# Peptides against a protein of PDB entry 2AUS, part 204

Target 1, 323 residues: chain A of PDB entry 2AUS
Amino acid sequence: ADIKREVIVKDDKAETNPKWGFPPDKRPIELHIQYGVINLDKPPGPTSHEVVAWIKRILNLEKAGHGGTLDPKVSGVLPVALERATRVVQALLPAGKEYVALMHLHGDVPEDKIRAVMKEFEGEIIQRPPLRSAVKRRLRTRKVYYIEILEIDGRDVLFRVGVEAGTYIRSLIHHIGLALGVGAHMAELRRTRSGPFKEDETLVTLHDLVDYYHFWKEDGIEEYIRKAIQPMEKAVEHLPKIWIKDSAVAAVAHGANLTVPGIVKLNAGIKKGDLVAIMTLKDELVALGKAMMSTQEMIERSKGIAVDVEKVFMPRDWYPKLW

## One batch from the design tools (peptide; made by RFdiffusion4, then SolubleMPNN)

Design b2_p24_6_s3
Fold by OpenDDE base, seed 2:
Structure b2_p24_6_s3 (fold): chain B 323 residues (1-323), chain A 24 residues (1-24)
Amino acid sequence: as target 1 above (323 residues)
Amino acid sequence: SKREEEIEKELAEIYEEIRREAEE
């Protein structure tokens, strides 16, 4: 998520009409909610689905979805996409995750050995599917981006871990325990990051949402609920982006594929097959799609399909039809 | 199943390798 992507400008003269669209920072509160994502601090106890159902009830919403399941006992960062933004979670599901975990060892191990063994789990690891998954038990490789030991107290090891999506920390801890020769289990787990969503000032509780909704509906105070909900564009910050001309926005919003002439600027390092976010020059999310060209091909070519549009988010009427 | 036993054996070998590498 923290990879700064270079921005390559293809058309330095492209301007945007300030009257068209609704930039993320200028949406009326109702529209902001309709295109919102909550960085929820999920409490321990409820399922992620129960929490989403509660948010829908609290905020009087028809639809919502979460950016990756947390087990009932696991707390922390759960992105919840609202209403028209619900499907933006597809950008978050493949995103990296960070956790703070407490591992309990089943025997005594010297601290130096703990540190050495845990370091060997940085990189590609072989994981077993959880026993509860109906998915055929197949060995799967997953990336552990980093392991940071925070504290070792006898048999208790507190650590921060950054992982590829679909890495099971419980399984990782089990494997660490096997490698240590004594066995281990996961005592506690908190998710501290899910892609662009982290523990920061945007993290809110269910109680905060109740209070902030009441402040808005009863007292007319919008500021709290506005801050508690992030624009859907936050959920795609970690993706490579392509910014398009105003004249291309309406076509893409109608489900047309993005063609090369519509591109104003783009991130470096896009490969064919990558998930990309199509943005306006006002940083509004138009659509998600699959790159059909590399960044270099999108720069060098004058024509062709640059992005196969998979999911449109922007309403069709925010920008005029210019075709 | 025979496949589960094979997977368990492969994992045991990997864990022994990880242990050895950490002791070097």
Scores: peptide ipSAE 0.024, ipTM 0.551, DockQ to the pose 0.010
Fold by OpenDDE base, seed 5:
Structure b2_p24_6_s3 (fold): chain B 323 residues (1-323), chain A 24 residues (1-24)
Amino acid sequence: as target 1 above (323 residues)
Amino acid sequence: SKREEEIEKELAEIYEEIRREAEE
C-alpha cells in the first residue's frame, strides 16, 4: 500500500469540468454513504459476516461486504464496503496484511535464538492451510514481508508481521515453534492493516457507528458519520491507477473497455494482467479492470484496449456522453 | 497420506536447518 508509484503524464493539456461528477470530498452525506467504506475495528467474538450484518442494521443499508475475513477470535482492521461500493472489496482481497500476534512458546528458548530464528522466516515461507479450511490441503508458499519483535517476556513473544494475502499467522507461529524445537501456538492475534486501511483516526467501533448514526438521524449532526465512513476511493489507493479524459468517463461507466486514447496519466510499472483502478481527473473511481497492456505499451501505442473493465462503480449519469 | 508424510519430513528437515543456522 505504501509503494509510491510514479505518475506518467500522457496528455498534459487535459482539463476536467468541475461541474461533472462528485469528487470524494464533495459528496452529499447520503451519496457518501452509498459509496463508502468503513475502517471497522472488528471486536473479538463475532464472525466477519455477523459484523457486516450488524453494520447493515445500524446504518439501515441493503448491501455491504468486507475486505477479507477475520476469524471470530481475531480483532482489528476490517474494511466494510457499503451499498454501491460493496464490490470494491475485491481490490482489498489481494492486498498485503499486517498483524500483531502474541506467540506462546511451549519451552524455554534464549532470546537471541528466538530473534535469530524469527528473522529466518522473513521472505518466502511454506505454509499449510488451516485444518478448518474446506480448501484442499496443499502446501503453498507465501511472502512474509517483515517480522518485527516488539517484546519478549519469557515464553511470550509479541511481534508485528507484514504478510502476503492469504498467509495464515497461526501456521506461521506453528512453524516458528517447530524451528525453535519447543513448539508454539498463537495466543492472540490482531490485524493492524489491510492494504490502505490501518489503525489510525479513521478506525471506528460498532459502538461508534451506533452513536454517530444517532447523532445524524436524531440531532441532524452529520460530521461524525461522515468521518466514520471513508470514500470508496480509499479502498483502491494501493492499486495502480489510470486517469482518463472526461470524454472517456461515460463510456467506461456504461461498461466499455478503456482504450488508449482515453488515457491522460497513469502509474508506472503496470503489467499486463494487473488489477488497475480507472480514475477521473478528480480522483473519482470509475471502474476496476484488468490491464491489457503494460504502462510502456499504453504510452507508446495510439490505439487498442488498455483495460478490460471488470466492475463499474460510477453511475452512468455523472458525466455526459460525448460520443 | 504418503504425500503428507513426505511433506512433513521435508518440513522437518527445513526447520532443523533453520535451527542449525540460528545456533551458528
Scores: peptide ipSAE 0.024, ipTM 0.595, DockQ to the pose 0.010
Fold by OpenDDE base, seed 1:
Structure b2_p24_6_s3 (fold): chain B 323 residues (1-323), chain A 24 residues (1-24)
Amino acid sequence: as target 1 above (323 residues)
Amino acid sequence: SKREEEIEKELAEIYEEIRREAEE
């Protein structure tokens, strides 16, 4: 999420009509909710699905979805996409995660040895699939981006860990315990990051949502509920972006693939097969799709399919048909 | 299963390597 991607401009003369669309910061409150994502502090106890059901009840919503399951006992960052934004969760599934974990060792180990062994788990590690997965029991590799030991107190090790999507911290701790020779288990776990969503001023509880909804509906104060909901564009901040002409927006909103002539600017480093966000010149999310070309091919070519459009978010009427 | 035994051997080798590298 923190990777500043270079922006390459293909058409420096492209302008946008200020009367078309609804930029994230200019949406009426009802529209903001329809295209919103909550950075929820999930409490320990309930399932992620139960929490989503509660949010739907609290906010009187028809649809919502979460950006990656947390186990019932796990607390912390759970992005919940609302209504028309529900499908944006697919952008968060492959995103990196950060956790704070408490590992309990089953024997005494010198601190220097704990630190040395845990450092060796930075990088690519081999994990066993959970016993309950119908997936063939095969070794699979996952990346641990970093391990930061926060505290060591005898047999209790508190650490921060950044991981690739689909890394099981319980399995990581089990393997660390085996490497230490004494065994270990996960005592506590909190997720502190899911892609662009982290522990910051945007993190809200279920209690906050109840209060903020009441302030809006009973007192007419929309400020709190507006701040508690992020625009859906937040959920794609970590993706490479392609910005398109106003004349291309309506076609993409109708499910047409993005062709090279529609591109105004794009991020560097796009590869064929990457998930990309198609944006307007006002930074509105139009669609998610699969890149069919690299950044270099999109610059050099005058024609062809640049993005296979998979999920459309923008309504068909926000921009006029210009074809 | 024979495959589970092969996986356990591979894991044992990896853990032994990690332990050796941490003692250097």
Scores: peptide ipSAE 0.029, ipTM 0.583, DockQ to the pose 0.010
Fold by OpenDDE base, seed 3:
Structure b2_p24_6_s3 (fold): chain B 323 residues (1-323), chain A 24 residues (1-24)
Amino acid sequence: as target 1 above (323 residues)
Amino acid sequence: SKREEEIEKELAEIYEEIRREAEE
């Protein structure tokens, strides 16, 4: 998420009509909620599904979905996409995650040995799924991006870890314990990041949501609930983007594939098969799709299908039909 | 499965190597 992708401009003369669409920063509060994502601080205890059900009750919503399950005992960053944005969680499922974990060792190990062994777990590791996981009992290779030891207190090791999606920290800790020769288990776990969502000023509790909803409905104060909900476009910040002409927006919003002539600018490094976000020139999310060409092919070709459109988010009436 | 047993052996070898490198 932190790597700035280069933007290649294909059409430097392309303009956008300010009367069309609803930029993320200019949505009325009701529309902002319908196309919103909450950066929720999930409490320990409830399931991710129970928390989503509570949010739906608190905010009087018909639909919501979460950006990746946290176990009941695990707290921290749970993106919850609302109403029309519910399907944007598909962009967050493959996103990297960060955790702070407390590992308890089952024997005494010198601190220098703990540090040396944990450093060797940076990179690609083979994980076993937890015995209780309904996820197919298949050994999987997963990437650990980084391990940062925060504190060592005897047998208790507090550490930050960045991981590929679908890495089980409980399994990682089990393997670290095996490598140390004494065994280990996960005592505590908090998720501190899920793709573009992290512990920052946008993180809110269930209690905050109750209060902010009441301030809006009873006192007419929109400011708090507006700040508590991020635009759905936040949920795709980590994806490669393609920005399209105003004349192409309505066709894509109707489910048409994106063709090469519709492209104004795009990120470098798109490969065939990548998940990409199709954006307006006002940074509105139109759709998610599969790249059918590389960045280079999208630059060099004059025609053809650039993106196979899989999920449309933008309403069909935000931009006029220009075909 | 036979493939899971092979992966378990490879993991055991990797963990033994990590332990040796950490003791040097």
Scores: peptide ipSAE 0.041, ipTM 0.631, DockQ to the pose 0.010

Design b2_p24_6_s4
Fold by OpenDDE base, seed 2:
Structure b2_p24_6_s4 (fold): chain B 323 residues (1-323), chain A 24 residues (1-24)
Amino acid sequence: as target 1 above (323 residues)
Amino acid sequence: SSHEERIRKELEEIREEIEEEEEE
């Protein structure tokens, strides 16, 4: 998520009308909520689905969805997309995740050996889904991006781990324990990151949401609930972006594919088949789609379908039809 | 509101269940 992507400008003279759309920072509170994502600190105990149901009740919402299941006993970062933003969770599902885990070893192992063996688990690992997962119990590869040992206290190993989406930390710990020769289990697990969402000032509890909603509805104070909800654009920060002309926005908002002439600027390194975010020049999310061209092809070509639009977020009326 | 009170109660019950599981 922290990879700064180069921005290639295709049309440096393209301007945007300030009267059109609703930039993420300028949405009325009701609209902000309709296009919001909560960086929720999920408590241990409830399922991710129960927590989403509670958020819907707290905020009086019809729809919400989460950016990747946490097991009941797992706490921490759970992005919850609201109402019209609900579908943005599809951008978060494939996103990398970070956890802090406490591993308990079933025997004594020298610290040097612990450190050496855990370092060998950086890279590609073979995992088996846990029995309780809805995922077919087949062996699969997953990437471990990094393992950072935070503390070793006898048989307890506290570590930070960055992983590919759908990596099972419990299974990782089990395999580490086997490699150490003593066995191990996961004592504690907290998710500290889900793509662009991390433990920071935007992390809020269910209690915070109750209080902040109350302050808004009863006291007329919008500030707290506004800060507690991130714009849906936050949920796509990790994706490659394509910025489009004002004249192309309404067509894309109607579900038309993005054509090359509509592109103003784009990130470098887009490949055919990548999930990309289509943005306005005001950094509003218009749609998610599949790149039909590379960045280079989008620069060199004068015509053709650049993005197959899969999910539209922007209302059809935010920008005028200019075709 | 009666709705907020019910939500707060449900959240408190969850907190208590968590605290009980941490003591086990």
Scores: peptide ipSAE 0.015, ipTM 0.432, DockQ to the pose 0.085
Fold by OpenDDE base, seed 5:
Order: sequence, then C-alpha cells, then structure tokens
Structure b2_p24_6_s4 (fold): chain B 323 residues (1-323), chain A 24 residues (1-24)
Amino acid sequence: as target 1 above (323 residues)
Amino acid sequence: SSHEERIRKELEEIREEIEEEEEE
C-alpha cells in the first residue's frame, strides 16, 4: 500500500474551480458521513457482519459495508464504508493485510531454528482455504511480504506478518508448525492493517462511536464524530489514480467512461485491466474503473477510452456539465 | 524424524498438485 507511485503530468496548465465539488476535508458533517469510512477496531466475539449492523444502528444509517471479513475471534482493523461510500470496500478487498499473530508450538524448538524457518516463509506460499470458507478448496499461492518476529517465549511466538489479500494466517501457522517438525496452532490473531487503514489515531471502537454520536446529536459537538469517520478517498489511497479536468468530472459522474483528453495527471505503472481511482484535481473520488490503457498509452494517445467506469461515487451535481 | 519426513512428503504432494493445476 505504501508504494510511492510516480505522478506523470499531461496538462500542467489545468486548473480547478474551488467553488465546485466538496473536497474530502471540507464536507459538511452529514455529507462527510454519507461519504465516510470508519477505521473500526473490531472486538473479538462478533462477526464482521454483526459489527456492521451495530454501526448502522449506532449512526442511524441505511447502508454500510466492510473492507474484508475478520473472523469472529479476530480483532483489529476493520474498515467500514458508510452509505454512499459503501461500495468503496471493493477497493479494499484486494489490498494487502498485516496481522500480529501468536503461534503456539506443540513442541520445543530452538529459537535459532524458529527464526530461520519463519524467514523461509517470506515470499510465495501455498495455501488451502479453510473448510469453513465458501471458496472452493483449491490450492493457491499467496504472497507473504514480510515476517517480523516480535517475541519468542518458549513455545509461544509472537510475530507481525504482511500478506497478500486472502492469505489465511491460520494455515500459515499450521505450515510453519509442520516445517518446524512439532506442529503449531494460532492462539491469537489481530489485524493491524488493511490497505491504507492501520492502527493509528483514526482507529475507533464501537464504544467510541456511541459516545461520539451522542456528543453530536445531544450536545451539538460534531468534532469527535467527524474525526472518527475518514473520507471515502482514504479507502482508495493505495490504488493507482487518474486526475481529470473539471470539464470531464460531470460526464464521469453520470457514468460516462473516461477518455484520454480528460486526463490531467496519472500515476505511473497502470496496466490494462488494473482497478484505478478517478479523482478530481481536488482529490475527490469520482469513480472506480478498469484501466483500458496502460499509463504509457494514456500519455501517448490523444483519444480513446482510458477507463471503463464501473462504479460512480460522486453526486452528479457537484460539478457543472461543461459539454 | 519420521514426522519430519511425513511433513516433507505432504509438502511435496501439495507442490505436485499445484504444478498439475497450473498446467491445466
């Protein structure tokens, strides 16, 4: 998620009208909630679906969705997209994840051997989905980006792990236990990151949300609930971006595909087929779409469909029709 | 140990099953 993507400018003279749109930091509180994502600290016990239902009740919302299931027993970072932002979770599903896990070994293993073997699991690993997964139990490869051992206490190994989306930490721990020759199981698991969402000052509990909503509704203090909700644009920070002219925004907001002339700047390294975020020059999310061209093609071509628009987020009236 | 050998064999079988699925 933290890969600094180069920004290539196609039109260095493009300006934006400050009167149009609602930049992420300047939305009225009601609008901020409608286009918000909560970085929730999911408690252990409830399902991710139950937690989403509770948030909807707490905040009096009609719709919400989560950015990737956490098992009932697993705590930590659960992005919950609200109302009009609900479908932005599609950007978070494929995002990398980080966990802190406690592995319990079923036998005694020298610390040096534990460290050596766990380091060998950095890279591509083979996994079978757990029996309770609705996914067909096909063998699949997944990337382990890093393993950081935090503590070894006899048979208990506390470690941080960065993984590709859909990597099963329980299965990883099982395989590590097998490789150590003694077996192992997952004792505890916490998700510490989901794409751009991490354990930081934006992480809030269900209790915080109750209190902050009451402060707003009863006392008229919006500051706490405003800080507890991130703009939906946070949920796409890890995606490649294409910034468009003000004159193109209304068309895209109406569901038109993005054409090459509408592009002001874009990230390097976009490939055909990539999920991309279409942004205004004020960093407002207009839409998600599929890249129909590479970055290079978008630079070199004067015309054609650059992005097939799959999901519009921006209201149709934030920018004027300039066609 | 006989246990390490079993585990190595299971990992090899899993690897072979994946190589066969990637060739289809």
Scores: peptide ipSAE 0.000, ipTM 0.374, DockQ to the pose 0.011
Fold by OpenDDE base, seed 4:
Structure b2_p24_6_s4 (fold): chain B 323 residues (1-323), chain A 24 residues (1-24)
Amino acid sequence: as target 1 above (323 residues)
Amino acid sequence: SSHEERIRKELEEIREEIEEEEEE
């Protein structure tokens, strides 16, 4: 999420009409909720599905979805996309994750050896899916981006780990324990990051949501519930973006593929096959889609399908039909 | 120890599975 992507401008004269659309920071509270994502601090105990069901009850919602399952015993960052934003979770599922884990060693190991061996697990690792995974138990590679040892207290090792989506920290700890020659297990786990969502001022509890919804409905105070819900655009901050002209927005909002003439600016480094976010010039999410061209091809070509639109988020009437 | 022997066996099984997947 913290990767600064270069922005290449194709049309420096493109303007946007301020009367069209609803920029993320200018949505009425009801509309903000309809296009919202909660950065939830999931408590330990309930499943991610139970927590989503509770949020739907608390906020009187018809639909919601989470940005990647946390095991019942695991606490921390669970993005929950609301109502019309529910499908934005598809952008979060492949996103990198960060955890703080407590590993308990089954024997005594010198601290220097612990540090050395754990450093070797940075990079590509082989993992087996856990027994309870409906995924075929095939060996698979996953990337460990970093391991930061926070504390070593005898047999207890507290560490921060950044990982590719679908990396099982329990399996990682098991393999570290094997490499140390004593064995290990995961004692505690907290997720501290899921793509653009992290432990920050946007993190809220289920209790906060109850209180904030009450303040809004009973006291008419919308400030707290507004702050507790992030715009859906937050959930795509980590994706490469393509910004389109106002005249292209309505067509894409109707499910038309994005063609090269609609592009005003785009991120560098888009490859064919990448998941990309199609944005307005006011940073509104129009759609998610698959890049059919590289950034370079989108710059050099005058025509063709740039993005195969897979999921539209923007209502069809926010921008006028200009075709 | 019986624990070290179990760890060694599990490492051998993991290695064999990796080698089999590289040969497929």
Scores: peptide ipSAE 0.000, ipTM 0.354, DockQ to the pose 0.012
Fold by OpenDDE base, seed 1:
Structure b2_p24_6_s4 (fold): chain B 323 residues (1-323), chain A 24 residues (1-24)
Amino acid sequence: as target 1 above (323 residues)
Amino acid sequence: SSHEERIRKELEEIREEIEEEEEE
């Protein structure tokens, strides 16, 4: 997820008006919350939907949504997008995930054999969806990006695993157990990463949110609740970006597709069909959309639809209408 | 506030339910 994407400048003379918009670091607390995402440490027990309902109650919100379901028994990183940012979760659903898992083996296996077999599960794996999933029971491939064994204690194997979205760790452990010849099951699971969200200083509990909301509402101290909520722009850090002219912002905020003349700079490696973030020159998220051109086509062409705008986030009035 | 007390009570209930499910 930490792919430093090259930035290609198309218009080096483009300037931005400092009076227009609200950069992520300059939002008043109420506006920051309206365009916020919480990096929640989900406790084991409740469903991801119950936890979202709780956050709405704690913070007195009308809307919220999560960036990818964790099973009830699974703890850890659950991004929760708030209010006007709720739909930014669509950028997080396809994002890679990392977990720490405890696998219990049903028999004794030499450590060298455990290490050798687990390394063979790096790459493309074939999975069957769980019986309870609404997903058609078709065999599907998923990527395992890496497996890092942290500890081996007899029959207990603690490991870190990076996976493509929608990889079932329980199914992976079952297949590892079969390959080892003794069988295995998932004893514990924690999610340590969801795209740009990880275990860091931004991770907060439900209890932290209760306390921080109290400090703001009763004591007038906004610092804690401000730090507990990330700007919605954090939720798109892993996406390729296109930065647009101030004159194009209002049109895109009204739902117009982005045309090539509106582009100031863009990331390298955009392909047709990619999900992209449309940004202002002040790094404000305007919209998400589908790339209709590659990076190279967006550089070489003088006209045409660059991005089919799918979801607008920016209010229509943050930038003036200049057409 | 009555709202914070309700939230605290509901969080305690969830914690108890989690602890009961971890013992099974």
Scores: peptide ipSAE 0.008, ipTM 0.406, DockQ to the pose 0.097

